# Peptides against a protein of PDB entry 3KDP, part 239

Target 1, 230 residues: chain A of PDB entry 3KDP
Amino acid sequence: PFLIFIIANIPLPLGTVTILCIDLGTDMVPAISLAYEQAESDIMKRQPRNPKTDKLVNEQLISMAYGQIGMIQALGGFFTYFVILAENGFLPIHLLGLRVNWDDRWINDVEDSYGQQWTYEQRKIVEFTCHTPFFVTIVVVQWADLVICKTRRNSVFQQGMKNKILIFGLFEETALAAFLSYCPGMGVALRMYPLKPTWWFCAFPYSLLIFVYDEVRKLIIRRRPGGWVE

## One batch from the design tools (peptide; made by RFdiffusion4, then SolubleMPNN)

Design b2_p30_6_s2 (from b2_p30_6, 22 letters changed)
Fold by OpenDDE base, seed 1:
Formats: structure tokens, C-alpha cells, sequence
Structure b2_p30_6_s2 (fold): chain B 230 residues (1-230), chain A 30 residues (1-30)
């Protein structure tokens, strides 16, 4: 998320405190769940290779999974960010390069895509309004991503949801998201304004698309071993 | 192979993001 903020010079989509909550709160248990996930059935059927090499491969695989999850989460978060800003009159194209004027407290006439002028205070309210939905979107996307990342080759339906640590992680991140979104004082303390329940569902279509995409990818891999998709 | 390359790119991007975040935080304290 931060990379796009810097490259596109858009208003800050996620606050620093919110980022810390994601990194320390929501990502930790899911990360542990992936580390303790049972090996794929096909991996267990392989003869033990050199233990040093196999350990390195597993560590790389885990690292890759975390990297991919992080990028997918960022995409989901940015989708929600752009939707919220668009609903408030700022179309994605208009946000490009707007950061300098957006953050200037002396400019109180920043125009949206429809010619409406926004004061500094109004802009900051809209900015902070994005923080909680962005965070919640990440959590909702994580539900799908964690399930998808359980297997590289097998369908999620074949592997199942037997990992108790994963289930606990999903519960923890959801509880944390609810706490941060609805606990009194979080708007002032964390700049996370209360979230309308409808925003929890904003990421579901995106999560479903990712899920379908990954299942199709895995299906292609199974049908064409050693193909370019690997 | 494509998946591996993509994963490596994502890791690199995450590393860059972390470094940029740290730099930004330092600048804000300044």
C-alpha cells in the first residue's frame, strides 16, 4: 500500500498506526498458521531429499506466500480506498498527484472530480474514513488468501480447513478488526472512524474473484505440469 | 517458474516498501 502512495502521490490510504496494527496484530497469527500448515499430500509422498535443501525450499515457499498475500491485500485495500473516495467525489484519476495539495492545510479549496471544494478538515475526515474500511478489507481478503495459500497445487476443497491454528488466526484478526472499528475512542486514538457494517461486505466480491482465480490457476497447473504457470 | 519470479518480485517490493516507510517515519520525526 505504501509503495502506491509514494509512486502515485495520492492521499494517504492507510495511517501509520493502522499499518502497525496490521503488521503486529493481523499478520502475525496468520503467518504462524501458514508456518505450521501441514505439508501437501504430494510433498509428503516424496522421498526425503537433502534435509538442508528441503528446509531452504520450504522457507522460500513460506516467504513467497507471505509476499503474495501482502500484495493481494494491498490490491484489495486500494480497491476499497478508491471506492470510498469515489463515493465522496474523488475519482481515481483525479487522485493522481493530488497529495501535495491534499496535505496542505492552507489550501481549503481543493476541488473534487465534480467541482466541489473541500477544506483541509473535510479532506482529513475523508482520509481517516478510509483507514478503517481499508483495514477491514485486508482482514476479509486474508480469509480467502489464507485458505488459498494452504496448498500450491491442490484445490482448497481437497485440503480442507483442518488447521486449528488457521481457524484461530481468522477469529483473532476478525475480533481485532471489530474491536478497532467499533470500540469507543478508536477514532481519536487510531484515527479509525466507526465503520458501517456494509463495508465488511465490500471486499467479498474481490475475495471471491481471487479464490476463483487461484482455483483456476491450480487446475491449470494440475493439467499441465511444468507449464509456464509454475 | 512464472510463479516463482512473481513471488520474488513481490518480496522485493515489500522490502522496498518497508525501507520507504522507515525513511518516511524518520523524516516525520525530523
Amino acid sequence: as target 1 above (230 residues)
Amino acid sequence: DAERILAELFERLQKIAKELKEKLEKLKKE
Scores: peptide ipSAE 0.000, ipTM 0.226, DockQ to the pose 0.019; fails the geometry check
Fold by OpenDDE base, seed 2:
Structure b2_p30_6_s2 (fold): chain B 230 residues (1-230), chain A 30 residues (1-30)
Amino acid sequence: as target 1 above (230 residues)
Amino acid sequence: DAERILAELFERLQKIAKELKEKLEKLKKE
């Protein structure tokens, strides 16, 4: 998200706190899941499977899966961001390169796609209105990751522990999302305005996309074992 | 102030997570 923000020079779609929450959630859960998977694999590998090769393949698969899922999550967040801004008069194309003027406190006449002038304060309100839905979108998309992880044909026990950690992470992120979205003062303190319940549904198409993507990936892996998609 | 405190907290947590990840990766190579 931050890279796209820099490259596209669009208004900041996520607050620093929300970015950090995503980064923490996205990095911690895989790391912990990998740690537990290794611990479980070490317990299960009492049988002489070459632990080094199996670990490497699994690590690569997990790394690729989480990397790809992370990109789709970011896309989902950006979609929500663009939808909200479009509803407020800023079409996606108009946002390109707008950051410099958007963030300038002295420019109070930034025009939207329809020629309406927006003060700095008004622009920041709209920006902050996007932060919460973006974060919530990522959280909702992560729910799909939970479902995806459950459908892996790996050891039910390994899946169980990964699922427990993932479930815990998702609950933590969801609780955090709810707290940041609905706690009074978060709009001022964290630049996160309360989320309308309707925006939770904006993430569902992307959750479905991730689910479909992973199912297609799994299907390809099953049909072509040893392919580059592994 | 609250934003700053939370940002610092999350930065610290991110650092801890990174360190844990690195430790785990080292343990995997052994």
Scores: peptide ipSAE 0.000, ipTM 0.279, DockQ to the pose 0.153
Fold by OpenDDE base, seed 4:
Parts: sequence; C-alpha cells; structure tokens
Structure b2_p30_6_s2 (fold): chain B 230 residues (1-230), chain A 30 residues (1-30)
Amino acid sequence: as target 1 above (230 residues)
Amino acid sequence: DAERILAELFERLQKIAKELKEKLEKLKKE
C-alpha cells in the first residue's frame, strides 16, 4: 500500500499507525494461530519425506499463497479508498499525481474532479477519512485469509474451525478495528476518523473472492495431486 | 500532543516517501 502511494503519487491511503496496527495487531496473532493449527489430515497421512526439502517447498508455497492473498487484500483496501474519495469528488484518475498539491499546505484551492476547491484542512480530513475504511477493509479481508490459510488441501468445510487461537485472532483483530474506528479521539490521535458501519461491508466481496480463490485452489490440489498449484 | 506527534510523523514519512520516489525514478531512468 505504501509503495503504491509512492509510485502512483496519490494521497496517502493508509496511515503509519494503521500500518503498525496491521503488522503488530492483525498479522502477528493470526500468524501465531496458524502455528498452532491442527495438522491437516492429509499432511499427517503423507508418506515420509525429506524434512529439509519438504520444509523448504512448503515454506515457498505458503509464502507464494500469502503473497497472492496479500495482493488481493491490497486491492480491496485500495478499492475502498478510491470509493471514498470518489464519493467526496475525487475520481481515481484525478488522484494520480495529485499528492504533491494535496500535501501542500499552502495550496488551498485543490480542485476535485468536479471543480470544487478543497482547502488543505478539508483535504486532510478526507484523507484521514480513508484511513479507517482501508484498515477495516484489510481486517475484513483477513478474516477470510485466516480461515482459508488453516489448511492447504482441505476445504474449510472439511477442516472446520477447531483452532481456538485462530478464532481468538479473528475476534482480536475485529475488536481492534472497532476500537480504532469508533473510539473517541482516534480521529485526532491516530488520524482515523469514525467509520460508517456500512463500510464494513465494502470488503465483503473481496473476502468472498479470497474464499472462492482458495477453495478453487484447494479443489485443484485435491483433484490433481502433485500439480503446479500445490 | 498526539495530533502534533502524528502530524510530524506523517510529515517525516511523506518526506521519506518523496525521497524514495525520487530514488526509484532515478533508478528507472538508469
């Protein structure tokens, strides 16, 4: 997300504190939860393998899968960001290259896509209004990520939700999202203005996409063992 | 105070981002 901010020269979509909350709050607990995930039935039934080679392969596969899912998460966040800015008069195309003027406190007449002039303060309010929804979007997408990543081959419906630590992680990140979104003072303290409850649902299509993606992947793995998707 | 700290942090990060962008642009031109 931050890299895209730099490359596209768009207004900052996600605050630093929010990034830290994602990294420390929403990623660590889930990662720990996955470490304590019950072994997949298929993994436990696998023939003895070379521990060194298989560990490396598994790590590579996990990293690749998380990389792909992470990309989908980022897309979800940016989608929410662009929707909010569009609702405030800034179309995505107009945002490209706008950062320089956007962040200039001496320019108080930055025009939106419809010719409305925005003061620096107004622009910053809109920018910070995007931070919370972006964060919430990531959290909601992470729900799906956490649920699907507990298994490699088995469907979520087959494996079930037996890992209490994983469930705790889901509640923890949700609680954190709620706290950051609705606790008084977060707008000032964390540059995260309150979020309309409706924005929680903005990420749901992406969560669903992740679920579908993973289920399809797992289905392919089950039907074609030893395939390139495994 | 929190607002000020955050503002300063954001300003610093924006500066870093700008510098990184410039470096990346230079690298792209090379």
Scores: peptide ipSAE 0.006, ipTM 0.252, DockQ to the pose 0.042
Fold by OpenDDE base, seed 3:
Structure b2_p30_6_s2 (fold): chain B 230 residues (1-230), chain A 30 residues (1-30)
Amino acid sequence: as target 1 above (230 residues)
Amino acid sequence: DAERILAELFERLQKIAKELKEKLEKLKKE
């Protein structure tokens, strides 16, 4: 999101502090939970990997996890961002190049797509209103990501949800999201204004997309071991 | 004002972290 902010010169979709909360808050417990995940039924049957190919496999796994899934997460966040701004009169096309005027506190007559003038304070309220639902969207998408990362080849339905720590991780990140969204003072401290409950559902299609994508991927891997999809 | 709010936030987060740790320890014993 920050890269798009720089390249497109749009209003900041997600605050720096919020990004830190994602990186430090929402990812720690899930990462620990994965360390305690049960081994796949087929992993223990495999011979030790060749050190030469092991690096390549790790690079592929990293690329898949942080590249492909990360892109879907970003798309989900930006969708929410553009919807909120559009509801407030700023169409996506109008946001391009607007950052300079948007962030200038001395300009109090920035026009939206419909000719309405917005003061600096009003603009910042709208901007900060986007931060919370963007964050929540990322968290909801991370639910699917955490679940699918339990296994490399086996379906979630085959591996099951026996890892209590994983389940707890899902609860923890959800509780953190709720805390950051609704706790008094978060609007000032983190520039995250209260979230309407309806916005929680906006991320569900993307979570489902990731889940379906990964299940299909794993199915292909099981049917064609060593394929390009692995 | 912002610093105070941040301090309170961190305190709350620390409390949550402690509770989470305790719950994790309980889950490990089961």
Scores: peptide ipSAE 0.005, ipTM 0.310, DockQ to the pose 0.225

Design b2_p30_6_s3 (from b2_p30_6, 23 letters changed)
Fold by OpenDDE base, seed 3:
Structure b2_p30_6_s3 (fold): chain B 230 residues (1-230), chain A 30 residues (1-30)
Amino acid sequence: as target 1 above (230 residues)
Amino acid sequence: SALEKLKELMERLRKIAEELKKELEELKKK
């Protein structure tokens, strides 16, 4: 999210404190859960490879998993961000390069895509309105990603949700999202305005798509070990 | 300057998260 903010020079889609909450709060328990996840039976049956190659494989697996998850989360968050801004009159094309004028408190006549003028205060309200849904979207996408990352080759349905730590992680992320979204004072402290319940559902189609995609990918890997999809 | 500070903060946070992940992985190996 931050890279696109810098490159595209768009209004800030996610607050710094919210990013911290994601990185420290939501990723910690999932990382623990994945660390305590039972190795797939096929991984355990493999003799320890050369320690150098095993370390490299693990580093590549970790890098790929976290890199892909991060990209997917960012895409989901940005989708929500652009939907909210478009609903408020700012089309995605109009947001490109707008940051300088958007963040200038002395400019009170920034025009939206429809020619409506927005004061600095109004713009900041819209910006802060985006933070909570963006965060919630990331959390909902993380649910799918955590479930997906539980296994490399096996279907989630085959291994099941036996990992209590994973379940706890999902609960903790959801509780944190609810707390940040609805606790009094969070709008002022974290610049996260209260979320309409309907926005929780906006990420579900995306999470489902990712889940289906990964299950299909895993199915292909199981049918064709060593294929290009791996 | 604010953007640079934000980049630095995010990079520091990423490093902390990576360190925490490493510690968690080490805890799993024990």
Scores: peptide ipSAE 0.000, ipTM 0.219, DockQ to the pose 0.069; fails the geometry check
Fold by OpenDDE base, seed 1:
Structure b2_p30_6_s3 (fold): chain B 230 residues (1-230), chain A 30 residues (1-30)
Amino acid sequence: as target 1 above (230 residues)
Amino acid sequence: SALEKLKELMERLRKIAEELKKELEELKKK
């Protein structure tokens, strides 16, 4: 997210505090859950194949999966960001290169895509309004990720949600997202303004996309064991 | 049906957040 911000010179879609909340709050419990599930799956099902090669393949698969999922999460967050800004009069094309004027406190007449002038304060409110839904989008996409990561080879439909730690992680992320989105003072403390509940649904297409992507990946792996997708 | 269930869950979470907000506001008034 930060790299795209630098490259595109757009207004900051995600604040530093929000990033910290993602990294510390939303990623830790899922990562722990995944570590436990991996340990259980590796202990119960693998005959001692050559532990070096199987470990390396698993680490590469995990790293690629996390990288791809992280990219889809970022895309989901940016989609939500662009939708919010578009609803406030800033079309995506207009946001390109706008950062310099956007962040200038002395410019109070930044025009949106429709010719409306925005004060610095108004712009910052809109910017900070984007932080919450970006965070929420990541959390909602992580729901799909957590459900997906539970099963390396089996479909979600086959294993179900039996992992209590995973369910707890999903609940914690959701509770944190709700707390940050709706708790009074979060706008001042964390620069996360209250989010309309409708914005939670902006993430659902991306969660579904991740889910479909993983199910397709698993289907390919099941049909072609030993393929490049493993 | 899954989308409706998700919508319902989201609405429940919203209600919980609103209740927590009210409790926090009440605590601030005391």
Scores: peptide ipSAE 0.000, ipTM 0.241, DockQ to the pose 0.025
Fold by OpenDDE base, seed 2:
Structure b2_p30_6_s3 (fold): chain B 230 residues (1-230), chain A 30 residues (1-30)
Amino acid sequence: as target 1 above (230 residues)
Amino acid sequence: SALEKLKELMERLRKIAEELKKELEELKKK
């Protein structure tokens, strides 16, 4: 997300503290859940498979899955960001290169896509309005990730929601998202304004995309063991 | 014990995040 922000030179879609909350808060629980599932799987798979080769394949699969899923999460967040900005008069094409003028406090006449002039304060309000739904979008997409990461080869439908740590992670992320979205003072402290409940649904298509992607991937792996998708 | 270690780790990470937040806020005031 931050790299796209720099490359596209668009207004910052997510605050640095919020990014840290995602990286430290939301990514840690999946990592822990995976560590516990590996431990639980290793307890269940106590037949002497060569622990070095199976660990390497698993680490590569996890790394590749996290990388791909992370890209889809970022796309989901940016989609929500662009939708909100478009609703406020800033079309995605107009945002390209706008950062310099957007962040300049002395420029109070930045035009939107419709020729409306925006003061610095108004622009920052719109920017901060995007931070919360971007974060919430990532959290909702991470729900899918957590559910997906639970299953290495089996469908989510086969393994079910037996991992208590995964369920706890889902609740923790949801509670954190609710806290950051609705707690008074978060607009000032984290540059996250309160979110309308309708914006929670903007992430669902991307969550569904991740589920479909992972289920298709797992189906391919199950049908063609040793393929390039592994 | 693992849950307690996890709780401790989360609390440490929360403290680090709060410190980083303070540093970032101080940097922004600058």
Scores: peptide ipSAE 0.011, ipTM 0.256, DockQ to the pose 0.032
Fold by OpenDDE base, seed 5:
Structure b2_p30_6_s3 (fold): chain B 230 residues (1-230), chain A 30 residues (1-30)
Amino acid sequence: as target 1 above (230 residues)
Amino acid sequence: SALEKLKELMERLRKIAEELKKELEELKKK
């Protein structure tokens, strides 16, 4: 998100605080849960032919999969961000290059896509209003990510939800999202303004996309062992 | 105290981000 902020010169979609909350609150418990997750039954049954090379390949493949999922997560967050800004009068095209004027405290007449002028304070309210939905979008997308991370080759339907730590991670992540979104004072403390409950559903298509993507990936891996998609 | 420490950490991170932004802007001017 921050890289896109720099490259596109758009208003910041996620604060540093929200990023930290994601990294420490939402990603850490899942990562731990994955470490304790029983090795996929298929990994245990196949003796590695060459433990050194097979481990390296496996690590690269996992890294690539996580990278792709991370990109989908980011896209989901940005989609939510752009929708909210569009509802407030800022179309996505208009946001390109707007950052310089957006962040300038002395410019109180930044025009939206419809010619409405926005004060610095108003712009910051809208910006901070986007932080919570972006975060919530990431959380909702991570539900799918956490579920799919339980297995590398097997379908989620085959392995099921046996990892109690993972389930706990899902609830913790959701509870954290709800706390940050609706607890009084979070707008001041974390620059995360309250979110309408309807925005929780905005991320569901992306969660589904990740789920479908991973199931398709796993299906390809099962059909073509040793293929590039592993 | 934990919230204050978190706030302080966030402020430090914000400063680092601002410095990085300045460096990037200087690099763009070059």
Scores: peptide ipSAE 0.011, ipTM 0.252, DockQ to the pose 0.025

Design b2_p30_6_s4 (from b2_p30_6, 23 letters changed)
Fold by OpenDDE base, seed 4:
Order: structure tokens, then C-alpha cells, then sequence
Structure b2_p30_6_s4 (fold): chain B 230 residues (1-230), chain A 30 residues (1-30)
């Protein structure tokens, strides 16, 4: 998000504090859950024939999967960002290069895609309105990621939701998202304005996309053991 | 091919996503 903000010179889609909340709040519990599940899986699975190579391959697979899922998460967040800005009159194409004027306090007549003039204050309200949905989108997409990460080769439907740590992680992320989205003062403190409940559902298509992507990936791995997907 | 299956599934998901977005828009109008 921050890289695209710099490269595209678009209004900031996600605040620094929100990024920290994602990194520390939402990613930590999943990482712990995965570490426990790996440890549990490693305990339950036969010792790898070559612990170094098999661990490296498994770590590489996990890192690639997380990288791909992370890209889909980012796309989901940006989609939500662009939808909100478009609903407020700023089409994605118009946002390109707008950052300089957007962040200028002295420019109170920044035009949207429809010729409506926006004051600095109004622009900042819209910007901060985007932060919460972007965050929530990431959290909702992370639900799918967490569910996916539970299974390496088996379908989620086969393995079920038995990992209590994973369930706790999902709950914690959801609770954090709800807190940041609806707690009074978050707009001032974190620049996260209250989110309409409907925006929680905007991320579901992306969660489903990630879920299907992973199920397909797992299906490919199962059908072609030792393929390029492994 | 697995790639074709993936593309098909992604296309179906995109269609579902678009449908859900439309439903959300309709809910927003109510």
C-alpha cells in the first residue's frame, strides 16, 4: 500500500498506525498459529528424509504462497480503496498523480472526476474514510488466508477447523478490526473513521478468491506431486 | 490443464465477486 502510494502518487490508502496494527495485531497471531501448526505437523509427520532440504522447500513453498496471498490481499485493499474514492467522486485514473494537490493545505479546490471541488478538510475526511475499509478488507481477506494456511495439501473441508489458535487469531483480528472501526475517537487517534457495516462484505469476494486459489493450488499439488507449484 | 482450471475458477470467482458487489450496492440503496 505504501509503495503504491509513493509510485502512483495517490492519496494515502492506509495510515501508518493502521499498517502497524496489521503487522503487529493481525499478522502476529496467524504467524504464531502457523508456527504451532508447523511444529504440530512436524511432530505428527515422519521426520523429513533430509531435514535441511525438506524444511527449505517447505519454507519456500510457504513463503511463495504467502507472497501470492499477500498480493491478493493488497489488491483487495486497493479495490476497496478505489471503490470508496469512486463513490466519493474520485475515479482511479483521476487519483494518479493527485497526491501533491491532495495533501496541499492551500489548495481547497481540488476537483474530483466530476468537477466537484474539495476542500483540504473534505479530502482528508475522504482519505481517512478509506483507511478503515482498507484495513477491514485486509482482515477479512486474512480470514481466508488463515483458513488456507491450516492445510498444506488437504482441502480445508477435509481437515476442518480444529486449530484453536487459528480460531483465536480469527477472533482477535475481527475484534481488533471492529474496535478500530467503531470505537469512538479512532478517527482522531488513528485516522480511521467509522465504517459502514456493509463494507465488511466488500472483502468477501477476495476472501473467496484466495480460498479458491489455494484450493486449486492444493489440488494441483495433489495431482502433480513434485510439479512447479510445489 | 491445471492452469486452465485455475483460470476458469478465477473467472467464476470474479463473476461471483461482481454479483456480490451488485448485491451490496442494492443493499446500500435500501
Amino acid sequence: as target 1 above (230 residues)
Amino acid sequence: SALELLEKLLAELLEKAQKLLKELEELKKK
Scores: peptide ipSAE 0.000, ipTM 0.187, DockQ to the pose 0.014
Fold by OpenDDE base, seed 1:
Structure b2_p30_6_s4 (fold): chain B 230 residues (1-230), chain A 30 residues (1-30)
Amino acid sequence: as target 1 above (230 residues)
Amino acid sequence: SALELLEKLLAELLEKAQKLLKELEELKKK
């Protein structure tokens, strides 16, 4: 997320406090759950042909999986960010390079894509309105990603939701998202304004797409063991 | 540019999302 923010020079989609809430509140328990999750029975049945190379391959696969998950989460969050800003009159193309003027307190006439002028206070309200939905989108995408990460080759439906730590992590993330979205004072304390319940559903199509994509990927891997898709 | 293509894809997804949200709001009013 931070790299796209720097490269595109867009208004801040995710506050530092929100990042901390994601890293400490949402990512830690899932990461622990994945670390304790028993490898798929089929992966464990393959005797490591070479313990050194197989450990390296496994570490690379885990690192790639975490990197892909983080990228997918970021894409989901940015999608929600662009949706909210577009609904408020700022099209994605107009946001490119706007950060410098957006963050300037002395510029009170920043124009949106339709020529409407926005004061600094109005811009910051819109920016902070994006933080909560961005966070919620990450949580909703994480539901799919965590379920996906549980299985490398088998369908989620075959392995089931037996990991109590994963279920607890999903509950904790959802409870944290609800708390941050609806608790009074979070707008002032965390720069997270209350979220309309409808925004929770904005991430669901994206989560479903990722879920379907991964299930299809796993199906291909099961049908063609040793293909480049591994 | 790859960025323009990504923006176009995002814009199309945004339009679809807005359409879905409008349909959901209409369903909630019934």
Scores: peptide ipSAE 0.000, ipTM 0.192, DockQ to the pose 0.015
Fold by OpenDDE base, seed 3:
Order: C-alpha cells, then structure tokens, then sequence
Structure b2_p30_6_s4 (fold): chain B 230 residues (1-230), chain A 30 residues (1-30)
C-alpha cells in the first residue's frame, strides 16, 4: 500500500500506525499459531533429499506464496479505497498526482471530479474514512490466509480447524478490527473513523478468491507431485 | 506467554500512536 502511495502520489490509503497494527496485531498471533500446528503427515515422513537445496526451495516457494497473497490483500484494500473516494466524488484518475495539493493545509479549494471544492479538513475526513475499511479488508482477507496456511498440500477440509491457537488468532484479529473501527477515540487516535457494517462484506469476495486459489493450488500439488506449482 | 507479549506490544503501539496523533493535532493547531 505504501509503495503505491509513493509511486502514484495519491492520498494515503492506510496510515503508518494502521500498518503497524496489521503487522504486529493481526500477523503475529497467526504466525505463532502456525508454529504450533502439527506438520502435515506427508511433510514429516519425507526425509529431505538435500537439506540445503530443499530447505532453500521450500523457503522460496513459501515466500512467493506469501508475496502473492500479500498482493491480493493490497488489491482488495485499494479497491475499497477507490470505491470510497469515488463515492465521495474523487475518481481514481483524478487521484493521480493529487497528493501534493491534498496534503497542503493552505489549499482549501481542491476540486473533485465533479468540480466540488474540498477544504483541507473535509478531504482529511474522507482520507481517514478510507483507513478503516482498508484495514478491515486486510483483516477479512487474512482470515482466508490463516485458514489456508494450516496446510501446504492437504485441503483445509482434510486438516480441519482443530488448532485452538489459530481459532483464537482469527477471533483476536476480528476483535481488534472491531475495536479499532468502533471504539470511541480511535478516529482521533488512529485516524480510523467508524465503519458502516456493510463494508465488512466488501472483502468477502477477495477472501473467497484466495481460498479458491489456494485450494486449486493444493489440488494441483496433490495431483502432480514435484510440479512447478509446488 | 506469547499472548501477553502481544498484548503488551499492542498496548505500546497504541500508546505511541496516541502520542503521535496528539503531536499531529498540536501541529494542526499551529
């Protein structure tokens, strides 16, 4: 998200503090939960043929998979961001290069795509209105990530949801998202204004997409062991 | 426990966030 903000010079879609909350609040518990998950029986039984090369390949594959998932998360967040700004009169094309004028407190007549003038305060309100749904979108997509990370090759339906720590992680990140979205003072403290409940559902298609993608990937791995998709 | 550590880290992050926001609000009033 931050890279696109720099490259496109658009208004900041997600605050730095909110990014830290994602990294530390939503990713740490899931990562710990995965450390306590029993390795798939097939992984445990397979002796590494070459510990150095097989470990490196596996680390690269995992890093690429997480990279792809992270890109889908970012796309989901940006979609939500652009929808909200468009609903407030700022079309995506108009946002390109707008950052300089957007962040200038002395410019109180920034025009939207329809010629409406926005004061500094007004445009900061709409910016902060985007932070919460962007964050919530990431959390909802992370639900799918947590579920799919339980297994490398087996379907989630085969492994089941027996890890209590993983389940706790899902509730913890959801509770954190609800707290940051609706607790009084969070608009001031984190620049996250209250979110309409309907926006929670905007991320569900992306979560489903990730889930389907991973299940298809795992299915291919099971059917073609040693393929390029591993 | 890892949970207690996480709660502590979250609390520290929230405190830092609140401090930064207060500083930003003070900068906006100037």
Amino acid sequence: as target 1 above (230 residues)
Amino acid sequence: SALELLEKLLAELLEKAQKLLKELEELKKK
Scores: peptide ipSAE 0.000, ipTM 0.242, DockQ to the pose 0.026; fails the geometry check
Fold by OpenDDE base, seed 2:
Structure b2_p30_6_s4 (fold): chain B 230 residues (1-230), chain A 30 residues (1-30)
Amino acid sequence: as target 1 above (230 residues)
Amino acid sequence: SALELLEKLLAELLEKAQKLLKELEELKKK
């Protein structure tokens, strides 16, 4: 997310504190849960024929999974960000390179895609309005990702939601999202304005897409073991 | 400030997580 922000020079989609909350708060418990579940799954797996190679493969798979999850989360967040800004008159193409003017407090006439001028204060309100939905989108996407990552080969529907730690992680993330979204003072403290309930649903299509994508991926892996899609 | 409290909480969570990850890595080595 931060890399895209730097490369594209777009307005900041997610506050630094919110990024920290995601990286440290939301991702950690799920990551631990997945690590435990993998360890449990590995215990249930037949003795690794070669413990060294199997460990390396597992570490690579874990790293790839976390990397993919992070990318998917970022994409979901950016999607929500672009939707919100588009609803406020800033089309994605117009946002490219706009950061310099956007962050300049002396420029009070930044034009949107429709020629409406935005004051610095108005722009920052819109920016901060994006922070909370971006965060919530990541959390909602994480629901799908965590459910997906629970199984390497099997459908989520086959294993069910038996991992208590995963459920706890999902609950914690959701509670944190609710707290950050609706607790008074978060707008001042974290630059996260209250989220309209409708914005929670903006992530759902993306979460569904991820879910479908991973189920399809797993289906392909099951049908073609040893394929490049691993 | 609420921000400072949150930062402290996040730092504590990070430390706990790092500890848990380290313990998990040690368990995997056994």
Scores: peptide ipSAE 0.000, ipTM 0.252, DockQ to the pose 0.267; fails the geometry check

